# Peptides against a protein of PDB entry 6UG1: the designs that were tried, part 63

Target 1, 304 residues: chain A of PDB entry 6UG1
Amino acid sequence: SNEERKRRKYFHMLYLVCLMVHGFIRNEWINSKRLSRKLSNLVPEKVFELLHPQKDEELPLRSTRKLLDGLKKCMELWQKHWKITKKYDNVGLYMRTWKEIEMSANNKRKFKTLKRSDFLRAVSKGHGDPDISVQGFVAMLRACNVNARLIMSCQPPDFTNMKIDTSLNGNNAYKDMVKYPIFWCEVWDKFSKKWITVDPVNLKTIEQVRLHSKLAPKGVACCERNMLRYVIAYDRKYGCRDVTRRYAQWMNSKVRKRRITKDDFGEKWFRKVITALHHRKRTKIDDYEDQYFFQRDESEGIPD
Target 2, 301 residues: chain A of PDB entry 6UG1 as posed
Amino acid sequence: SNEERKRRKYFHMLYLVCLMVHGFIRNEWINSKRLSRKLSNLVPEKVFELLHPQKDEELPLRSTRKLLDGLKKCMELWQKHWKITKKYDNEGLYMRTWKEIEMSANNKRKFKTLKRSDFLRAVSKGHGDPDISVQGFVAMLRACNVNARLIMSCQPPDFTNMKIDTSLNAYKDMVKYPIFWCEVWDKFSKKWITVDPVNLKTIEQVRLHSKLAPKGVACCERNMLRYVIAYDRKYGCRDVTRRYAQWMNSKVRKRRITKDDFGEKWFRKVITALHHRKRTKIDDYEDQYFFRRDESEGIPD

## One batch from the design tools (peptide; made by RFdiffusion4, then SolubleMPNN)

Design b2_p14_1_s4 (from b2_p14_1, 6 letters changed)
Fold by OpenDDE base, seed 5:
Structure b2_p14_1_s4 (fold): chain B 304 residues (1-304), chain A 14 residues (1-14)
Amino acid sequence: as target 1 above (304 residues)
Amino acid sequence: SFEELAELLEKFNA
């Protein structure tokens, strides 16, 4: 019905705000001075120097290569720190079906909310789910004065799916779900004027995204619970930015149709949500990023 | 509050 379409759209909007606020809160928690002091001790001086290379004026690419080597070594150090990777409870922050949402509303399950103190302890001990691990890795890079962002792929229920039964049948549903991350890291390369993508936990990869990312879900089974629609970046200065354009190959033709921003009302609403979560002034880094997004929109062309 | 929204989210995600 038209009423059910409106209900699903409004529920998607509410759920998206809750996800974006969760990312904001986790980004504040990883700025903990107590955690920063502990995590800086995991990084030896030689690795710190690689993270902060001198500007090579003759060949800026040499400085970028040192930074990439430093980030690789930080991923290796993080794997040594992390002792226990817990499975997600149910589906974690992956996308729920409409049926699962309706069933969950009827079940007054006592959810154990992870408190800030418990999170800081989990990161410090190296015990937690993959999301806590990624968030802790971003905290370690920030402790080393690296301009690292927390990235969150927000997975609200699909308001474009009007099927009554959206049950997912499959024995490998968990493996397909966790194949791609929900949280990752970006690091600012001051030499190339680009963001470097870092997945320290899931795919254990570093990439300089041009047209395609390895972190973008591929295949029907993986896209059932992880649909690339809202990739939000949280920086160390409490900036909040939509960076979906980096990771979406087909932003205009495919991704936009599944976003609340497909219409003018949704675009204006989503811009208000981003503005409410963005607690810093604009910088030259934002100008370089916006220029890159513009070039990506021009290169994709107008959808047929 | 932001915390209430996070609790709501955890209630929907657990």
Scores: peptide ipSAE 0.030, ipTM 0.734, DockQ to the pose 0.805; fails the geometry check
Fold by OpenDDE base, seed 1:
Structure b2_p14_1_s4 (fold): chain B 304 residues (1-304), chain A 14 residues (1-14)
Amino acid sequence: as target 1 above (304 residues)
Amino acid sequence: SFEELAELLEKFNA
């Protein structure tokens, strides 16, 4: 019905706000001064120097290469620190079906919310799920004075899916779900004026995204619980930005149709949510990023 | 409500 379409749209909006607020809270927790002091001790001086290269005036690319080598060594150090990777309970923060949401509403299960103290302990011990591990890696880079963002791919239920039964049948559903991350890192390269993408846990990759990312889900089975729609960046100064354009090859033709921002009401609403979570002034880094997004929109063109 | 948002947030932090 038209009413069920409205209900799913509003539930998607509510769910998206909850996910974005969760990302904001986790970004505050990883700014913990107590955690920062512990995690800075994991990074040797030689690796710290690589993270903070001098500007090479002859060839700025040499400075970027040092930063990339420093980030690679930080990923290796992080893997040595992380002792136990827990599986997600159920689907974690991956996309639920409408049927799973309806069944969960009927089951008043007491959900055990992870407290800030438990999170800080988990990161300090190196024991937790992949999301806690990525968040801890961002905390380690921030402890080394690196301008690192926490990235979250928000997975609200698909309001464009009007099927009554959306049950997912498959023995490999968990493997396909976790094939691509929900959380990752971005690091500002002051030399190239670009964000570097870092997945320290899942794919264990460092990339400079040009047209597409390795972190973008590919294939029907992976996209059932991980649809690239809302990639939100949380910085160390409590900035909140939509960075979906970086990771979406086909933003205009494919991704926009699955977003609340497909219509003017949804665009205005989503802009209000971003503004409410953005607690810093604009910087020259935001200007370079917006210029990059503009060039990416022009290069994709308008879908026929 | 803000309470429904909090309950939903609790469902996601589990």
Scores: peptide ipSAE 0.026, ipTM 0.728, DockQ to the pose 0.388
Fold by OpenDDE base, seed 2:
Structure b2_p14_1_s4 (fold): chain B 304 residues (1-304), chain A 14 residues (1-14)
Amino acid sequence: as target 1 above (304 residues)
Amino acid sequence: SFEELAELLEKFNA
């Protein structure tokens, strides 16, 4: 019905706000001074120097290569620190079906919220799910004075799916779900004027994304619980930015149709949510990023 | 976690 379509749209909006607020809270927690002091000790001086290369005026690419090598070594150090990767409880922050939401609404389950103190202890010990591990990795880079963002791929229920039964096939569901991350890192490259994508936990990859990312879910089974729609960047200064354009190859033709921002009301609403979570002034880094997004929109073109 | 989100949703629906 039209009423069910409206209900799913509004529930999607509410769920998206809650996910974005969760990302904001986790981004605050990883700015902990106590955690920063502990995690900085994991990074040797030689690796710190690679993270902060001098500008090579002859060949700026040499400076980017040093930064990339430093980030690779940080991923290796992080793997040594991280002792226990826990499975997600149920589906974690991956996308739920409408049926799963309806069933959950009927079940008054007492959900155990992870407290800030427990999170900080988990990161410090190297014990937790992949999301906690990625968040801790961002904290380690920030402890080394690296301009690192926490990236969150927000997975609200698909309001464009009007099917009643959206039961997912069970046997490989967890493996397909966790094939691509929900959380990752971006690092600012001051030499190339670009964000470097870092997945320290799942794919263990470093990318300079131009047109597509390895972190973008591919295949039907992987996209059932991980649909690239809302990739939100949280920086160390409490900036909040939509960076979906970086990771979406087909933003205009495919991704936009599955976002609340498909219409003017949704665009204005989503902009208000971003603005409410964006607690810093604009910088030249935002100008370079917006220029890159503009060039990506021009290069994709308008879908016919 | 989803549990953190569900608690947040419950707080918004209360």
Scores: peptide ipSAE 0.030, ipTM 0.744, DockQ to the pose 0.169; fails the geometry check
Fold by OpenDDE base, seed 4:
Structure b2_p14_1_s4 (fold): chain B 304 residues (1-304), chain A 14 residues (1-14)
Amino acid sequence: as target 1 above (304 residues)
Amino acid sequence: SFEELAELLEKFNA
C-alpha cells in the first residue's frame, strides 16, 4: 500500500539516524585518552616515523609510499594485538529484513548494551567482534597522531523493498554477510591530498581508491545484508561526512535510487542529520574531498 | 539525546 511505503520510508530514516548516532558515539569512545596511551605503546618508533614522513619535494610519492608502509606495519601490529575475534550476535549492524524488524519489535529482549568501559577493555585486551577491532585500530592510529577517520557503512532496512516476506534462506548466510566490512578506516595523505582506505580486519587491505574499492559489496548474496548506500566518515575532531561517493562506482545510476536522498525532501533531511553530527569547522581537507567527489560525479555522468 | 538514540539503536540491533 501507499501507507506501508510511507511507513518503511520513515522507519528507514529513523533507523539511519540511530546508526549514524551509534557511529558518532563509537567515534567519541575511540578518542579516549586512556585508550590512546595504551595503544601508542604498540607502535615502535620506526613505524611512527613512517607514519609521519617528511615531505619529499622532489617526489611527493616517496612520502606517500612511506605512509603506506607505516600503515601496513600498523595493520600487522594490530593483528598481533588482537587475540579473539568474536562472531557477531545475530547479524550485528548488517542489514535486517523487514520481517526480522517486525519480529524483534515483539521481543522485549533486554540486550546488554556495550558500555564505554566494556568497549575500552575489549579494545585494550584485543577481544571483540570485527567492528570493535576496526574501531580499536582507528584509535591506535589516532594515538600515533595520524588523521584517521572511522568509516561506517550504515545498513538501514531497504525502504525500496516492498516485499512482505523478505526472509533470507541459506546455510552460508553468515559467511556471505561478513565477506565485506561495515566498519573500516580512512587515513589522510597530506602529500597526495587524498584519503587512503584501510581495512585492517576483514580484507586486510590498503587502497588508494580512484574509481572502485574492494570494500564495496559484490554479488547478490553479499548485498542482501550489506548494501553500499550510506558510508559515513567520523574524524578525530568530530567531523561527520558522507563519503559514499568514494566507494560507490555507480552512485547516480544505482546507489541514489536506494537512498533517502533520491528526492529533494530526503536530501534536505539527510543534510540536516549530517549537519547535526558535524561538530567542526570546514577545512581544506574537505575542499579536496569535495573536489574529488565532484570529479567522480562528472566522470560517472547522468544515468540515461 | 544521542543516548536516547543509542538506546533505540540497541533495541533495533537486538
Scores: peptide ipSAE 0.027, ipTM 0.731, DockQ to the pose 0.792

Design b2_p14_2_s1 (from b2_p14_2, 6 letters changed)
Fold by OpenDDE base, seed 4:
Structure b2_p14_2_s1 (fold): chain B 304 residues (1-304), chain A 14 residues (1-14)
Amino acid sequence: as target 1 above (304 residues)
Amino acid sequence: SKIEKFLKEFFESL
């Protein structure tokens, strides 16, 4: 019905806000001074120097290469720190079906909300789910004074899916779900004026995204619980930005149709959400990023 | 907070 379509749209909006607020809260927890002091000790001086290379005036690319090497070594150090990767409880923050949502509303399951103290302890010990691990990695980079963002791929239920039964069948459902991350890191390269993408946990990769990312879900089974629609960046200064354009090859043709921002009402609403979560002034980094997004929109063209 | 205000306004608009 038209009513059910409206209900699913509003529920998607509510769920998206809850996810984005969750990302904001986790980003605040990452800024813990107590955690920062502990995690800085994991990074040797030689690796710290690679994270903070001098500008090579002859070849700025040499400075970027040092930063990339420093980030690679930080990933290796993080793997040594992290002792226990827990499986997600159920589907974690991956996308739920409409049926799963309806069934969960009836179940007064005491969701054990992870408290800030428990999060800090988990990161500090190296024990937790992949999301906690990524968040801890961002905390370690921030402890080394690196301009690292927490990235969250928000997975609200698909309001464009009007099927009644959306049950996902299959023994491999968990493996397919976790094939691509929900959380990752970005690091600002002050030399190239670009964000570097870092997945320290799942794919264990560093990339300089030009046209496509390795972190973008591919294949039907992986996309069932991980649809790239709302990639939100949380910086160390409590900035909040939509960075979906970086990771979406087909933003205009495919991704936009699955977003609340497909219409003017949804665009205005989503802009209000971003503005509510954005707690810093604009910077030249935002200008470079917006210019990159503009160039990517022009290069994709208008969908046929 | 700015977030709490937004959430309140959002819920009141539904």
Scores: peptide ipSAE 0.027, ipTM 0.721, DockQ to the pose 0.061
Fold by OpenDDE base, seed 5:
Structure b2_p14_2_s1 (fold): chain B 304 residues (1-304), chain A 14 residues (1-14)
Amino acid sequence: as target 1 above (304 residues)
Amino acid sequence: SKIEKFLKEFFESL
């Protein structure tokens, strides 16, 4: 019905706000001074120097290469620190079906919320799910004074799916779900004036995204619980930005149709949510990023 | 429902 369509749209919006607030809270927790002191000790001086290369005036690309090597070594150090990767409880922050939501509403289950103290302990010990691990990696880079931001791919239920039963039947559902990450890192390259994408846990990859990312889910089974729609960046200064354009090859033709921002009402609403979570002034880094997004929109063109 | 009305009003007031 039209009523059920409206209900699913509003529930999607509510769920999206809850996810974005969760990302904001986790971004605050990883700024812990106590955690920072512990994690800085994991990074040797030689690796710290690679993270902070001098500007090569002849070839700025040499400075970018040093930064990339430093980030690779940080990823290796993080793997040594992380002792136990726990499976997610159920689906974690991956996308739920409408049936799973309805069934959970009937279930008076007390959800166990991870406290800040338990999170900080988990990161310090290297014991937790992949999301905690990525968040801890961002904390380690921030402890080394790197301009690292936490990236979250928000997975609200698909309001464009009007099926009554949306049960996912499949023996490999968990394997397909976790094939691509929900959380990752971006690092500012001051030499190239670009964000570097780092997945330290799942794909264990570093990339400079041009037209497409390795982190973008591919294939039907992977996209059932991980649809790239709302990729939100949380920086060390409590900035909040929509960076979906970086990771979406087909923003205009495919991704926009699955976002609340497909209409003017949804665009205005989503901009207000971003603004409410954005607690810093604009910087020249934001100008370079917006210019890159503009060029990507022009290069994709208008879908036929 | 009362909840749907509340959610609608809340999201329109944002």
Scores: peptide ipSAE 0.022, ipTM 0.664, DockQ to the pose 0.073
Fold by OpenDDE base, seed 1:
Structure b2_p14_2_s1 (fold): chain B 304 residues (1-304), chain A 14 residues (1-14)
Amino acid sequence: as target 1 above (304 residues)
Amino acid sequence: SKIEKFLKEFFESL
């Protein structure tokens, strides 16, 4: 019905806000001064120097290469620190079906929330789920004065899916779900004026995204619980930006159709959400990023 | 906060 379509749209909007607020809160927690002091001790001086190379005036690419090598070594150090990777309880923050949401509402289940103190302890010990691990890695880079963003791929239920029963095939569901991350890192390269993408936990990769990312889910089974629609960046100064354009190859033709921003009401509403979560002034870094997004929109073209 | 204001306004619009 039109009413059920409206209900699913509003529930998607509410769920998206809750996810984006969760990302904001986790980004605040990883700014902990106590955690920063502990995590800085994991990075030896030689690796710190690679993270902060001098500008090579002859070949700025040499400075970028040093930064990339420093980030690689930081991933290796992080793997040594992280002792226990817990599986997600149920599906974690991956996308739920409408049926799973309805069943959860009926069961009145008390959700145990992870407290800030428990999170900080988990990161400090190297014990937790992959999301806690990525968030801790961002905290370590920030502890080394690296301009690192926490990236969250928000997975609200698909309001464009009007099917009542989408029984997901059970057995392979977890492996396919966790094949791609929902949290990762971006690092600002001041030499190339670009964001470097870092997945320290799942794919263990560093990339300079041009047209597509390795982190973008591919294949039907992987996309059932991980649809690239809302990739939100949280910086150390409480900036909040939509960076979906970086990771979406087909933003205009495919991704936009699955976003609340497909219509003017949704665009205006989503802009209000971003504005409410964005707590810093604009910088030249935002100008370079917006220029890159503009060039990506022009290069994709307008869908026919 | 800006978030609390937004959430309040959002819930009131539902």
Scores: peptide ipSAE 0.027, ipTM 0.723, DockQ to the pose 0.060
Fold by OpenDDE base, seed 2:
Structure b2_p14_2_s1 (fold): chain B 304 residues (1-304), chain A 14 residues (1-14)
Amino acid sequence: as target 1 above (304 residues)
Amino acid sequence: SKIEKFLKEFFESL
């Protein structure tokens, strides 16, 4: 019905805000000075130097290569630190079906909320789910004075899906779900004036995204619980930015149709949510990023 | 529903 369409739209909006606020809170927690002091000790001086290369005036690419090598070594150090990767409780922050939401509304299940103290302990010990691990990795890079962002792919229920959801099948569904991450890292490359994408936990990859990312879900089964729609970046200064354009090859033709921002009401509303979560002034880094997004938008073209 | 009205009013007031 038209009413059910409206209900799903508003529930999607509410769920999206809750996810974005969750990302903001986790971004605050990883700025813990106590955690920073512990995690900086994981990075030896030689790796710290690679993270902070001098500018090569002859070939700036050499400086970027040093940074990339430093980030690779940081991923290796992080793997040594991380002792226990826990499975998600149920689906974690992956996308729920409408049926699962309806069934959960009938069940007064007490959600166990991870407290800040428990999170900081989990990261310090190297024990937790993949999301906690990624968040801890961002904290380690920030402890080394790297301009690292926490990236969250927000997975609200698909308000464009008006079908009655069938139950997703069991054991294979978890493997397909976790094939692509929900959280990852971006690192600012001051030499190339670009964000470097780092997945330290899932795919264990570093990429300089041009047109497509390895982190973008591919295949029907993987996309059931992980739809690239809202990729939100949280920086060390409590900036909040929509970076979906980086990871979406087909932003205009495909992704926009599944976003609340498909119409002017949704665009204005989503802008208000971003503004409410954005607690810093604009910087030249934001200008370079917006220029990159503009170029990516022009290169995709307007969908016919 | 009362919830839809509340959510609508809430999100339109944002």
Scores: peptide ipSAE 0.021, ipTM 0.663, DockQ to the pose 0.073

Design b2_p14_2_s2 (from b2_p14_2, 5 letters changed)
Fold by OpenDDE base, seed 5:
Structure b2_p14_2_s2 (fold): chain B 304 residues (1-304), chain A 14 residues (1-14)
Amino acid sequence: as target 1 above (304 residues)
Amino acid sequence: SKIEEYLKELFESL
């Protein structure tokens, strides 16, 4: 019905706000001074120097190469630190079906909230799920004065799916779900004036996204619980930005149709949510990023 | 509503 469509849209909006607030809270927790002091000790001086290369005036690309090598070594150090990768409880922060939501509303399950103290202990010991591991990696880079931001791919239920039964019957449902990450890192390259994408846990990749990302889910089975729609960036200064355009090849033709921002009301609403979570002044980094997004939007064109 | 209860539980779990 039209009423059920409105209900699912509203539920999607509220769920999206809850996820974005969760990302904001986790971004505050990874700014812990106690955690920072502990994690900085994991990074030897030689790796710290690679993270902070001098400007090569002859070839700025040499400075970018040093930063990339420093980030690679940080990923290796992080793998040595991380002792136990736990499976997600159920589906974690991956996308739930409408049936799962309706069934969960009938079951008064006490959701176990991870307290800040338990999170800091988990990161410090290297024991937790992949999301805690990525968040801890961002904390380690921030402890080394790197301009690293936490990236979250928000997975609200698909309000464009009007099917009642959306049961996922696949034996490989968990493997397909976790094939692509929900959380990752971006690092500012001051030399190239670009964000570097870092997945330290899942794909263990570093990339400079031009047109396509390796982190973008591909294939029907992987997209059932991980639809790239709302990629939100949380920086060390409590900035909040929509960076979906970086990771979406087909923003205009495909991704926009699955977002609340498909209409002017949804665009204005979503901009208010971003603005409420954005606690810093605009910087030249934001100007370079917006210019890149503009060029990517022009290059995609208007879908015929 | 059942949805509001679910959202409250979700929000409390975040």
Scores: peptide ipSAE 0.028, ipTM 0.727, DockQ to the pose 0.654
Fold by OpenDDE base, seed 4:
Structure b2_p14_2_s2 (fold): chain B 304 residues (1-304), chain A 14 residues (1-14)
Amino acid sequence: as target 1 above (304 residues)
Amino acid sequence: SKIEEYLKELFESL
């Protein structure tokens, strides 16, 4: 019905806001001074120097290479720190079906909300789910004065799925669900004027995204619980930005159709949400990023 | 918090 379409759209919007607020709160917890002091001690001076290379005036690419090597060593150090990767409870922050949402609303399951103290302890011990691990890695980089963003791929239920039963036919194996991350890191390269993508936990990769990302879900089974639609970046200064364009190869042709921003109402609404979560002034970094997104939109073209 | 107020306003506007 038209009513069910409206209901699913509104529930998607609500769920998206809750996810984006969750990302904001986790980003604030990452900025813990107590955690920062502890995590900075994991990074030896030689690795810190690689994270902060001098500008090579002859070849700026040499400075970028040092930064990339520093980030690689930070991933290796993080693997040594992290002792226990817990499985997600149920599906974690991966996408739920409409049926799962309805069933969950009836079950007053006391979701044990992870408190800030428990999060800080988990990161400090190296014990937690993959999301906590990624968030802790971002905290470690920030403790080393690296301009690292927490990236969250928000997975609200698919409001474009109008099927009555949205049950997944197969036990989508936990392995297929977690094949691609929900959280990752970006690091600002001041030399190339680009964001570097870092997945320290799942794919254990560093990427300079040009046209596509390795972190973008591929294959039907993986996309059932992880649809790339809302990739939100939270910086150390409480900036909030939509960075979906970086990771979406087909933003205009495919991704936009699955977003609330497909229409002018949704675009205006989503802009209000971003603005409410964005707690810093615009910077030249935002200008370079917007220019990159513009060039990516032009290069994709208008979908036929 | 400003976020909680915004969330309330957002919920009321839905």
Scores: peptide ipSAE 0.027, ipTM 0.722, DockQ to the pose 0.064
Fold by OpenDDE base, seed 3:
Structure b2_p14_2_s2 (fold): chain B 304 residues (1-304), chain A 14 residues (1-14)
Amino acid sequence: as target 1 above (304 residues)
Amino acid sequence: SKIEEYLKELFESL
């Protein structure tokens, strides 16, 4: 019905705000001074120097290579720190079906919210789910004065799916779900004027994304619970930015149709949500990023 | 946080 379409759209919007606020709160928690002091001790001086290379005036690419090597070594150090990777309870922050939402409304299942103290303890001990691990990795890089962003792929229910029964069939559902991450890291490369993508936990990869990312879900099964639609970046200064364009090959032709921003009302609403979560002034880094997004929009062209 | 509690209450009320 038209009512059910409206209900699903409003529920999607509410769920999206909840996820974006969750990302903001986790980004605040990883700025903990107590956590920072503990995590800085995991990074030896030689690795710190690689994270902060001098500008090579002859070949700036040499400075980027040092930064990439420093980030690789930080991933290795993080793997040594992280002792226990817990499975997600149920589906974690992956996408729920409409049936699962309706069943959850009937069952007053108290979502176990992790308290700030428990999060800080989990990161400090190296015990937790993959999301806590990624968030802790971002905290470690920030403890080393690296301009690292927490990235969150927000997975609200698909309001474009009007099927009554949206039950997912299959024994491999968990493996397909966790094939791609929900949280990752970006690091600012001041030499190339680009964000470097870092997945320290799931794929254990470092990318300089041009057109395609390995972190973008591919195939029907993994896209059932992980649809790339809202990739939100949270920086060390409480900036909040939509970075979906980096990871979406087909932003205009495919991704936009599944976003609330497909219409003018949704675009204006989503801009208000981003603005409410963006607690810093604009910087030259934002100008370079917006220029990159503009070039990506021009290069995608008009969807045929 | 008060926001997480509010959001939880909101989700429990939906």
Scores: peptide ipSAE 0.027, ipTM 0.719, DockQ to the pose 0.122
Fold by OpenDDE base, seed 2:
Structure b2_p14_2_s2 (fold): chain B 304 residues (1-304), chain A 14 residues (1-14)
Amino acid sequence: as target 1 above (304 residues)
Amino acid sequence: SKIEEYLKELFESL
């Protein structure tokens, strides 16, 4: 019905805000000075130097290569630090079906809230789910004065799916769900004027995304619980930016149709949400990023 | 509504 369509759209919007606020709160927690002091000790001076290379004036690419090598070594150090990767409770922050939402609304399930103190302890000990691990990795890079962003792929329920019964199948569903991350890292490369994508936990990859990312979910089974629609970047200065364009090959043709921003009302609403979560002034880094997004929009073209 | 309760629980769990 039209009423159910409106209900699902509203629920999607509210769920999206909750997820974006969660990302903001986790981004604040990883800025903990106590955590920073502990995590900086994981990074040897030689690795710190690679993270902060001098500008090679002859070949700026050499400086980028040093940064990439430093980030690789940081991933290796992080793997040594991280002792226990817990499975998600149920689906974690992956996308729920409408049926699962309705069933959960019928069954008063006490969700276990992870307190800030428990989070900081989990990261410090190297115990937790993959999301906590990624968030801790971003904290370690920030402790080394790296301009690292926490990236969150927000998975609100699909308001474009009007089917009632999307029963997702059993045991294989977890492997397909966790095949691609929900959280990852971006690092600013001051030499190339680009964000470097880092997945330290799931795919253990470093990317300089041009057109495609390995972190973009592929295949029907993986996309059931992880649809690339809202990739939100949280920086160390409490900036909040939509970076979906980086990871979406087909932003205009495919991704936009599944976003609240498909219409002017949704666009204006989503801008208000971003603005409310964006607690810093604009910088030249934002200008370079917006230029890159513009070029990506021009290169994709307008869908026919 | 049941949805509001779920969202409250979700928000409390985040």
Scores: peptide ipSAE 0.029, ipTM 0.729, DockQ to the pose 0.660

